# Designs tried in a protein design run: peptides against a protein of PDB entry 4ASU. Part 332

Target 1, 270 residues: chain A of PDB entry 4ASU
Amino acid sequence: ATLKDITRRLKSIKNIQKITKSMKMVAAAKYARAERELKPARVYGVGSLALYEKADIKTPEDKKKHLIIGVSSDRGLCGAIHSSVAKQMKSEAANLAAAGKEVKIIGVGDKIRSILHRTHSDQFLVTFKEVGRRPPTFGDASVIALELLNSGYEFDEGSIIFNRFRSVISYKTEEKPIFSLDTISSAESMSIYDDIDADVLRNYQEYSLANIIYYSLKESTTSEQSARMTAMDNASKNASEMIDKLTLTFNRTRQAVITKELIEIISGAA
Target 2, 83 residues: chain B of PDB entry 4ASU
Amino acid sequence: FTFASPTQVFFNSANVRQVDVPTQTGAFGILAAHVPTLQVLRPGLVVVHAEDGTTSKYFVSSGSVTVNADSSVQLLAEEAVTL

## One batch from the design tools (peptide; made by RFdiffusion4, then SolubleMPNN)

Design b2_p30_2_s4 (from b2_p30_2, 16 letters changed)
Fold by OpenDDE base, seed 5:
Structure b2_p30_2_s4 (fold): chain B 270 residues (1-270), chain C 83 residues (1-83), chain A 30 residues (1-30)
Amino acid sequence: as target 1 above (270 residues)
Amino acid sequence: as target 2 above (83 residues)
Amino acid sequence: SEKVIHLPKTEEERKKAVEEFTKKVEEALA
């Protein structure tokens, strides 16, 4: 490689490093906020899931319609955040199909669509976009919940798949159940709640849906920002290493050129 | 007893004596070992009676309340403020 | 064509979404 080529590469990598460092800082700020906002959101969301966990609600085997909600975002450069969710969605869809169930998919975030479109396009009911630019709010969850409620798609059981935040360096893709009103109403374990008005139960489930979606968005966002921060840090380090290597190569090449020129001068060779 | 909004936690697995909640059908008090129930909140006042005799008041918007068989209670409001 | 919905972009839109959701839930009880 010529000195010019090396210099060009160095400049390019330095620019990339600048960008990745900047992105790291932005991700760090967003992560810090997301983590703070996740604390109450987790309590809220886990509280919403408590009924389902305690009641051990089971979907009857004869029920065939299953809804999968994948939660991620529109933004890339965050490692395996999107692919992890998509992978689990695929696995779940395949398992359900093998069990003879009809599977429909909702994607929260454009990246889910991007990954699954070719193989699962026919199963998609709706994709939600404009995810990840701003921290998720209950309003965002409300939009998603409303669409689900208004979609007309009758499902017996659903799964919401999202990345749960563990630490700055760790997330876990998890699945939580979403039950239809009919499933909950017919569940034997709900017999202890028999005096509940059907309308109340319906409303309760609608709130629960929005709550769980909100929770999943907050977990996903925190995981994503953390992962992006890590990814950008790694990219910056890699760029730094490459800069060092190229700088050494540049210096060696420059010395070689100088040496060659000196030899030519000394030897009188034109 | 857990009482939270999407953005704030007021109680997290706390022991309380009684919680008065506003429901669409009326206000009801949740005591220790209350029968399992599910209710939807209407805008109104939540009153939490602590075991030490202290009382805290909150205004809540819409939401839900769950009383489980294990006596755990989840009060989840869309919005809530301390009064 | 796959149905695509855009999430709220503004705080005002988010607030409206919550209101709409709440209204829908409440209507089920009337």
Scores: peptide ipSAE 0.618, ipTM 0.928, DockQ to the pose 0.788; fails the geometry check
Fold by OpenDDE base, seed 2:
Formats: sequence, structure tokens, C-alpha cells
Structure b2_p30_2_s4 (fold): chain B 270 residues (1-270), chain C 83 residues (1-83), chain A 30 residues (1-30)
Amino acid sequence: as target 1 above (270 residues)
Amino acid sequence: as target 2 above (83 residues)
Amino acid sequence: SEKVIHLPKTEEERKKAVEEFTKKVEEALA
């Protein structure tokens, strides 16, 4: 490679490194905020799931309609965040289909659609976009919940799939159940709640849906920002290593050129 | 007893004497060993009676309250403020 | 064509969404 070629490559990699460093800083700031906001959201979300966990609600096997909600974002460059969710969605959809169930999919974030569109386009009910630019709020969750309530699609059981935040360097793709009103109402374990008005129960479930969605968004966001930060850090380090290597190559090549020129001068060979 | 909004935690697995909540069907008090129930919140006052006799008041908008068989309580409000 | 919905872009829109949701939930009790 000529000195010119090496220089061009160095410049390009340095530019990339600058971009990745900048993105790392942005992700770090967003992560810090997300982590802070996740603390209450987790308490809130776990609280909303408490009934389902304590009542051990089971969906009858004869029920055929299943809803899968995948939660991610519109934004890339965050490692395996989107692919992890999509992979689990695919697996779940396949398992349910094999069991003779009808599966419909909701994607939160455009990346889910991008990954699953070719293979699962017919199963998509709706995709929510404009996810990931701003921290999610309960308002965002409300929009998603409202759409579900207004869609007219009646499901027997559902699952929400999202990345749960563990640490700055770790997340886990998890699945939480979403139950229909009918499933909850018919659950034997709910007999201890028999004095509950049907309308109250319906409303309760609607809130629960919104709550769980909100929780999933917060977990997903925190996981995504941390993953992006890590990804950008890795990219920056890789760029740095490449810069070092190319710099050494440049210096060696330069010395060789100089030496050659000197020899030519001394030898009188033109 | 857990009391939280999407953005704030007021109580996290705390032991309390009594919680008064405003529900769509009316206000009721949750005592120790209250029967399991599910309710939806209406805008109003939540009063938490601590074991030490202190009381805390909150205004809540909408949400839900769950009383489980194990005496755990989850009060989840969309919005809540300390009064 | 697949249905696409955009999440709220402003705080005002988010507030409205919460209000709408709350209203929807409450309608069943009225």
C-alpha cells in the first residue's frame, strides 16, 4: 500500500472512531437517565405482574388465539438487542403455530418489523414507530394499550417479549404473560377474588396491560442504551487498534521510501 | 404494601397498619389480613397508616389496587403526589 | 399494508394519550 493509501485509510478510521466515541457518550448519558428512571418503573411493573405470579393463572389449552408483543426500538447500533427479541419472538411464534394456535404479532419499534417482515408479515397487527429517541413514558404505553383495546382482535393469551436490564454489560431477553379478561375471569385461582365486579376486573386488566407495557419499555430502553454504549466502546477500541497498526505501517513505509530515495541519490541512479 | 407510580415509589414492600384508598365503587380501608380483592382507583386521597401511628396522605389520579391472599398489597397509581 | 402507528412526539400528545386511555377505562364503569 502506498503512503497515500494508508493515509486515506487512517483518516477514514479516525473519523469512524470519532463518531463511535460521540455515540458512546450520548448513549452513556441516556443510559444514566434510563437506569435512574428504571428503578421506580421496575417496582411499578413488578407490582403490576404480582397478581399473575401469585394467582398462577393458566390459559386453557383449547384456547387458540395468541398475541405476541415484541419490544425494542427504531434505533440500531446496539448489538444484539433487536435480534435477541426477534429470535425469541420467532421461536415463540413457531412453537405456538406448531401447537395449532393462531398467532398475531405487535412490534414496538421499527427494528422488529425490519427483521420479521419477510417471514411474518401476515401475522403483524401493528407496528409502533418513533421508539427510542426519547425516554418512554406512560403516555407511550397508553397509546400501545389503547390500540390493543381498540383493535378488535380478541386474544386468549399473550406474551410480551423484551430485554430486561441486568447490568451495564448484561441484559436478558424475557417473556411475560398477558392474559385476556376471559382467561382471568375463568381462572380457578381467581376464585378468591369472586366478589369482584366484572367491570372492575376489566378495567383492572386494562390498567395492567398498560402497566406491563410501560415496564417493558423501560427495561428495553435501559438495556438498549447500555448495549449501545458497550457496542460503541468496542467499536472505538477496535478503531484505535487499527489506527495503531496502520500508523506503524505508515511509519515503516515512510522510512523505506526515504531510504530508497537516499540510496538513489547516493548511487547516482536516477 | 407497595405503593408506586410509573415515576416514583412511595412504599416498597412495607408493613403498614391500614391503607385507605379511593375506588370507583367507593373508598375502603385495607387492613391487615384483608380479604383478597381487586379495585380500580378513582381520583382522590390515599391515606397510609403506619404501624407507628403516623399517617401519610397522597393524592392519586387513576390506577389499581390489589390485595392478595398473602396479604401483599400493590397500589399502582398513574399519578400520585404527597400531600 | 401493515398498520403503523407513531408514538407520541410531544409531552402534550403523551398527556392526551393518558387521558384518552383513562377515559376508555372509565367508560366501562359509568
Scores: peptide ipSAE 0.623, ipTM 0.927, DockQ to the pose 0.736
Fold by OpenDDE base, seed 4:
Structure b2_p30_2_s4 (fold): chain B 270 residues (1-270), chain C 83 residues (1-83), chain A 30 residues (1-30)
Amino acid sequence: as target 1 above (270 residues)
Amino acid sequence: as target 2 above (83 residues)
Amino acid sequence: SEKVIHLPKTEEERKKAVEEFTKKVEEALA
């Protein structure tokens, strides 16, 4: 490679490094905020899931309709965040299909659609976009919940799949259940709640849906920002190493060129 | 007793004497060993009576409350403010 | 065509979404 070629490449990599460093800082700021906001959201969301754990709600085997909600975002450059969710969605969909279930999919974030569209397009009910630029709020969860309530699609059981935040360097793709009103109403373990009016139970389940969605969004966002920060840090380090290597190559090449020119001058060669 | 909104936690697995909640079917007090129930909140006043005799008041918008057989309680409000 | 819904972009839209959700939930009890 000529000195010009090396210089051009160096300039390009340095520019990339500047971008990745900037993105790292942005991700770090967003992560810090997300982590703070996740604390109450986790208490809120886990509280909403407590009934399902305590009542040990089970869906009868004769029920065939299953809804999968995958939660991620529209934005890339965050490692395996989207692929992890998509992978688990695929696995769950395949398992359910093998069990004779009808599977429908909701994607929160355009990346889910991007990954699954070719293979699962017929199973998608709706994709939500404009996810990931701003911290998720209960309003966002409300939009998603409202769509589910208004879509007319009746499911027996659902699965919400999202990345749960563990630490700044760790997340785990998790699945939480979403139960239909019918499933909750017919569950034997709910007999201790028999004095509950049908309308109250319906409203309760609608809130539970929104609460769980909100929780999943907060977990997903925190995981994503942390992963992006790590990804951008790695990219910056890789760029730095490449810059060092190219700089050494540049120096060696420059010396060779100078030596060659001196020899040509001394020898009288053109 | 857990009391939280999407953005704030007021109580997290705390022991309290009594919680008064406004529900769409009427206000009720949650005492020790209250029967299991599920309710939906209406806008109104939540009053938490602590074991030490302290009383805290909150205004809530909407949400849900769960009383489980194990005496655990989850009060989840869309919006809540301390009064 | 695949159904696509955009999440709220503004705080006002988010507030409206919460209000609409609350209204929907309360509708059955009215």
Scores: peptide ipSAE 0.625, ipTM 0.926, DockQ to the pose 0.760; fails the geometry check
Fold by OpenDDE base, seed 3:
Structure b2_p30_2_s4 (fold): chain B 270 residues (1-270), chain C 83 residues (1-83), chain A 30 residues (1-30)
Amino acid sequence: as target 1 above (270 residues)
Amino acid sequence: as target 2 above (83 residues)
Amino acid sequence: SEKVIHLPKTEEERKKAVEEFTKKVEEALA
C-alpha cells in the first residue's frame, strides 16, 4: 500500500470514529431517558401481567392459532438486539409448527421483517414501522393494539417477545403470553372472579393487550439504547486500534520509502 | 395495592384500607379481602383511604382494576392526576 | 405485499391514536 493509500484509510477510519463517538453520546442520552421512563412503565406492565400469573391461565391444547409478536425497532447498530428477538421468534415458530399449530407473526420494527423475510414472509400479518426514533408512548401501543383488534385474525393464544432491560450492559430476551378472550373466559382459574360481564372482560383484555405492548416497547427501547451505546463504544475502540496499527504501518512505509530513495541516490538510479 | 399509569406510579404494593374506583357499572369500593373481580374504569374520581386515615384523591381516565384472590389489587389507568 | 403500518410521528397523532383505541374499546360495551 502506498503512503497515499494508508493516509486515505486513516482519514476514513478517523471519520468513522468521530461518527461512532457521536452516536455513543446520542445513545447515552436516549438511554438515560429510556431508563427513567421504564421505571413506571415496568410497574404498569408487570401489573397488567399480574392477572395472568396469579390466575395461572393456560391455553387449551386444542387451540391451533398462535400469534407471535416480536418487538424491536427500525434502527441498527445495536449489537444483538434484533437478532436475539428474531432468534427466539424463529425458535418459537418452529416449536409451534412442530406441534401442529398455525403461526402468524407481527413485527414491531422493520428489523424483524428484514431478518425474517426470507424464511417467514408468508407468516407475517403486519409490520409496524417508524419505531425507535422517539421514545415509545401509550399512543404507539394503542395503534398496535388497535390493529390487532381490527385485523380479523382470531388467534387462540399468543406470545410477545422482547428484550427486557437488566442493566446498562445486560438485557434478556423474554416471552410473555397474550391470551385471547376465549382463553381467558374459559379458564377454570378465572372462576374465582365473581360475576364478570362478558363485555367487561373483553374490554379488560383489550386494555391488557395495549398495556403489555406498551411495556414491551419500553423494555425494548431501554435495552436497545444501552446496547447501542456499548456497540458504539466498542466500535470507537476498534477504530482506535486500527488507527494505531495503520499509523505504525505508515511510519514503517515512510521509512522504507526514504531508504529506497537514498539507495537510488547512492546507486545513481535517480 | 398498586396504582399506576404508563408514566407514573402512585402506589406500588402498598397497604391501604379502602380504594374507591369509578367503574362502568358504577362506583366500586375495594375493601380489604374483597372478592376477586375485574372491572374497567370510567373517567372519574379515585379515592384511596390509607391505613393512617389519610385520604388521597385522583382523577383517572380509562383503565382497569383487578382484585385478586390474594387480596392484591392492580389499578391501571391510562391517565391519572393527583387532585 | 405485506401490510405495513407506520406508528404515529407526532404527539397529536399519538393522542388521536389513544382516543381511537379508547373509542373502539368502549363501542364494544354499548
Scores: peptide ipSAE 0.617, ipTM 0.923, DockQ to the pose 0.748

Design b2_p30_3_s1 (from b2_p30_3, 16 letters changed)
Fold by OpenDDE base, seed 2:
Structure b2_p30_3_s1 (fold): chain B 270 residues (1-270), chain C 83 residues (1-83), chain A 30 residues (1-30)
Amino acid sequence: as target 1 above (270 residues)
Amino acid sequence: as target 2 above (83 residues)
Amino acid sequence: SSLLAQMEERYRERLEERRRRREEERRREE
């Protein structure tokens, strides 16, 4: 490669490194906020799930309608965040189909749709876009919950799939259950909750859904920002290594050119 | 006893004597070993009576309360403020 | 007091939305 070629490549990689470093810093700031906001959200969300865990709600086998909610965002450059959710969704959908269940899908964030559109387009009920530009609020979760409840799809049970935050370098794709009002009301394990007004239970389930969605969004956001930060850091490091290599090559090439020119001068060939 | 909003935790797996909650069907007190129940909150006062006799008051907008068979309680308010 | 009023308003709005949904569901069943 000529000195010019090396220089051009160096410039390009340096520019990429600058961009990735900037993106890393932005992601780091968003991560710090997300992690802080996740703490209460986790208590809140886990609290909402406590009933389902304790009651061990079982859906009758004759109930066939299953809803899968995949939680992600619209934003890329965050490693395997979206693909991990999509992979789990696919796996769950396949398992449910094999069990004779009808599966419908809701995507939170456009990236889920982008990944699954070709193979699962017929199963999609709705995709919520404009996710990930701002931190999710309970209001956002409520809107999603309401849209789901108003979709006309009468699911029996469901699964919400999202990335749970573990650490700055680790997340895990997890699934939490969603139950319909009918499933909850008819569950034998719920019999101990006697004299629950039907309207109360309905309202309770609406809150539960919103709560779980909110929780999942917070986990997802934190995981995403962390993953993006890591991805950008890795990109920056890779760029740095390449810059170092190319710089060495440049220096060697430059010296060779100088040496050649000197020889030509001395020999009278120039 | 767990009491939280989406943005704030007030109690996390704490032992309390009694919690008074404003529900859509009326205000009631949750005592130790209360029967399992599900309720929805209306705007109103939550009063937490600690075992040491301390009383804390909160205003909540809406939400849910769950009393489980194991005596665990989850009070989840959409919005809550300390009074 | 302002916060309380806002919370009450939001609560009322949700109640109205729930009522509307119930009415819509009833209409679909008819």
Scores: peptide ipSAE 0.039, ipTM 0.874, DockQ to the pose 0.050
Fold by OpenDDE base, seed 5:
Structure b2_p30_3_s1 (fold): chain B 270 residues (1-270), chain C 83 residues (1-83), chain A 30 residues (1-30)
Amino acid sequence: as target 1 above (270 residues)
Amino acid sequence: as target 2 above (83 residues)
Amino acid sequence: SSLLAQMEERYRERLEERRRRREEERRREE
């Protein structure tokens, strides 16, 4: 490579490094906000899940319709965030199919669709796009919940799969159950809940679904921003290492050129 | 007793004496060892009676309330403000 | 008072929308 080529590459990599550093700072700011907003959201979401954990709601084995909701976003450059969710979705879908269940999929965020489209296109009911540009709101979650409930797919049980935030360097893909109105109303464990009006129960379920979706979005967003920050940091470090290597190459090449020129001068070949 | 909105936590696994909630079916008072129930909130006042005798008032827009068999309560409001 | 009124209005709107949807579903089943 000529000195000119090396110089051009150095300039390019330095520019990339500037971009990745800038993106890291943006991700850091979004992460800090997401983490703050996750604190109440977690209490809220865990509170909504408490019924299902305490009541130990079981779906009868003869029920065959299962819904998988994968929660992610539209944005890349965040490490294994999307692939982790997709991997668990695939595993769950395969396990359910092996058990003789009918599986349908909802994707929250376009990246889920991008990963699963080739292998699971026939199982997708809907994909929600425009996720991740702005922090998710309860309104957003409500829209998703309503769309699900109005989809016409009468599932018996569902699974919501998302990345739970652990720390700035760690997330875990988790699954939480979603139950249909019929499953909840028919559950033996719900018999202890006195005289629940059918309309009340329906409304309750709508809130429950929205609450869980909201919670999952907040966990996912926090995990994503943290992962993006880490990814951009790694990219910046890699760029730095490449700059160092190219600088060494430049210096060596420069010395070689000088030596060649000196030899040409001495030999009279110039 | 847990009382939260999507954006704010008011009580997190706290022990309280009584919680009065505005439900779609009417006003509902939750006491210790109340029977398990599920309700939906209407816009109105939530009154929390703490064990120390203090009373706190909140306005909620909508949401849900769950009373479990273990006497745990989850009050989840879409929007809530302190009064 | 303004916030309360707004919250009540939003609640009513949601109830009306839910009612409308239920009526539409019922009409489709008939």
Scores: peptide ipSAE 0.025, ipTM 0.863, DockQ to the pose 0.052
Fold by OpenDDE base, seed 3:
Structure b2_p30_3_s1 (fold): chain B 270 residues (1-270), chain C 83 residues (1-83), chain A 30 residues (1-30)
Amino acid sequence: as target 1 above (270 residues)
Amino acid sequence: as target 2 above (83 residues)
Amino acid sequence: SSLLAQMEERYRERLEERRRRREEERRREE
């Protein structure tokens, strides 16, 4: 490689490093906010899930329609965040299909569709785009919930798959259940609940779904920003190492060129 | 007793004497060991009566309230403010 | 207007929107 080539490459890598450092700082700021907003969101979301855990709602085996909601975002450069969700979605879809269930998929964030499009295109109902640019709000979750409920797909049971935040260095892909109105209404375990008006139950379910989606979005966002921060840090470190290596190569090459020129001068070959 | 909005937690697994909630079907008082029920909130006042006799008041917009068989209660409001 | 009044207004607006959507769905089924 010529000195010019090395210099060009050095410049390119230095520019990349500047970009990755900048992205790291942006991710760090978003992470700090997301973590703060996750605290109440977790209490809220876990509170909404408490009914399903305590009531031990079971879907009858004869019910075949299953919905998988994968939660991620539109944004890349965050390590295995999207692939982790997609992997679990694939596994769940395969298991359900093997059990004779009909599986439909909803993607929250365009990255899920990008990963699953070739293998699962026929199973996709809808993909929600423009996820991850702004912190998710309860309004956003409500829109997703309403669109799902109004989609015309009459699922019996569902699974929402998302990355739960553990720490700045750790997340875990998890699954939470979603139940249809019919499944909740017909569940034997719900008989202990006092006479609930059908309209009340419908409204309750709308809130429940929105609550769970909101919670999942908050967990996902926090996990994503943390992972992006880590990814950008790693990229910056890798760039630094490459810069060091190329700098050494540059210096060696420069010395070799000088030596060659000197030899040519001495030998009279110039 | 858990009372939270998407952005704020007011009570987290607390023991309370009574919670008055505004539901679509009317005013509802939740006492200890109340029968399991599900309700939807309408805009109105929530009053929490603590065991020590302290009362706290909140305005809520909408949401849900769950009373479980184990006497746990989840009050989840879309928006809530301390009064 | 009181915070309560504002919340009530927003609630009513949401109820009206839901009613409109239900009516539209019913019209599509007919």
Scores: peptide ipSAE 0.023, ipTM 0.854, DockQ to the pose 0.059
Fold by OpenDDE base, seed 4:
Structure b2_p30_3_s1 (fold): chain B 270 residues (1-270), chain C 83 residues (1-83), chain A 30 residues (1-30)
Amino acid sequence: as target 1 above (270 residues)
Amino acid sequence: as target 2 above (83 residues)
Amino acid sequence: SSLLAQMEERYRERLEERRRRREEERRREE
């Protein structure tokens, strides 16, 4: 490689490093906000799941319709965030299919669709786009919940799959249950709640769905921003190492050129 | 007793004497050993009576309240403000 | 009172929207 080629590569990598450093800072700021907003969201979301844990709601075996909701975003450059969700979605879909269940998929964020479209396009009901540009709000979750409930797809039970935030360096892909109104209303374990008006129960279920979606979005966002921050840091370090290597190569090449020129001068060949 | 909105936590697994909640079917008081129930919140006043006799008031919008058999309560408001 | 009124208004709007959607769904099933 000529000195010019090395210089061009150095310039390119330095520019990439600047971009990755900038992205790291942006991700760090978004992470800090997301983590703060996750604290109440987690209490809120876990609270909404308490009924399902306490009532031990079970879906009858004869019920065959299952909904999988994958939660991620539209944005890349965040390590294995999207692939982890997609992997678990695939696994869950395969397990359910093997059990004789009908499986439909909803993607929250375009990246899930990008990964699963080729293999699972026929199972997709809807993909929600424009996710991840702004921090998710309860309004956003409500819109998603309402769209799901109004989609016309009748499911008996469902799974929402998302990345739960553990720490700045760790997330875990998890699954939480979603139950249809019919499943909740017919569950034997819910008999202790039987004197509930049907309209009340329907409204309650709508809130529950919105609540868990909101929670999942907040967990996902925090995990994503943290992972992006780490990914951009790693990219910046890798760029730095490459710059160092190329700089050494440049220096060696420069010395060789100088030596060659000196030899040509001395030999009278220039 | 857990009381939270999407953006704020007011109580997290706390012990309280009584919680008054505004529901679509009417306001009711949640006492110790209240029967299990599910309700949807209407805009109104939530009053939390602590064991020490302290009373706290909140305005809430829509949401849900769950009273479980184990006397655990989850009050989840879409919006809530301390009064 | 003003905050409560605002919350009530937003609640009513959401309730009406939900009712409208339910009515539209019922009409589609018919």
Scores: peptide ipSAE 0.036, ipTM 0.870, DockQ to the pose 0.059

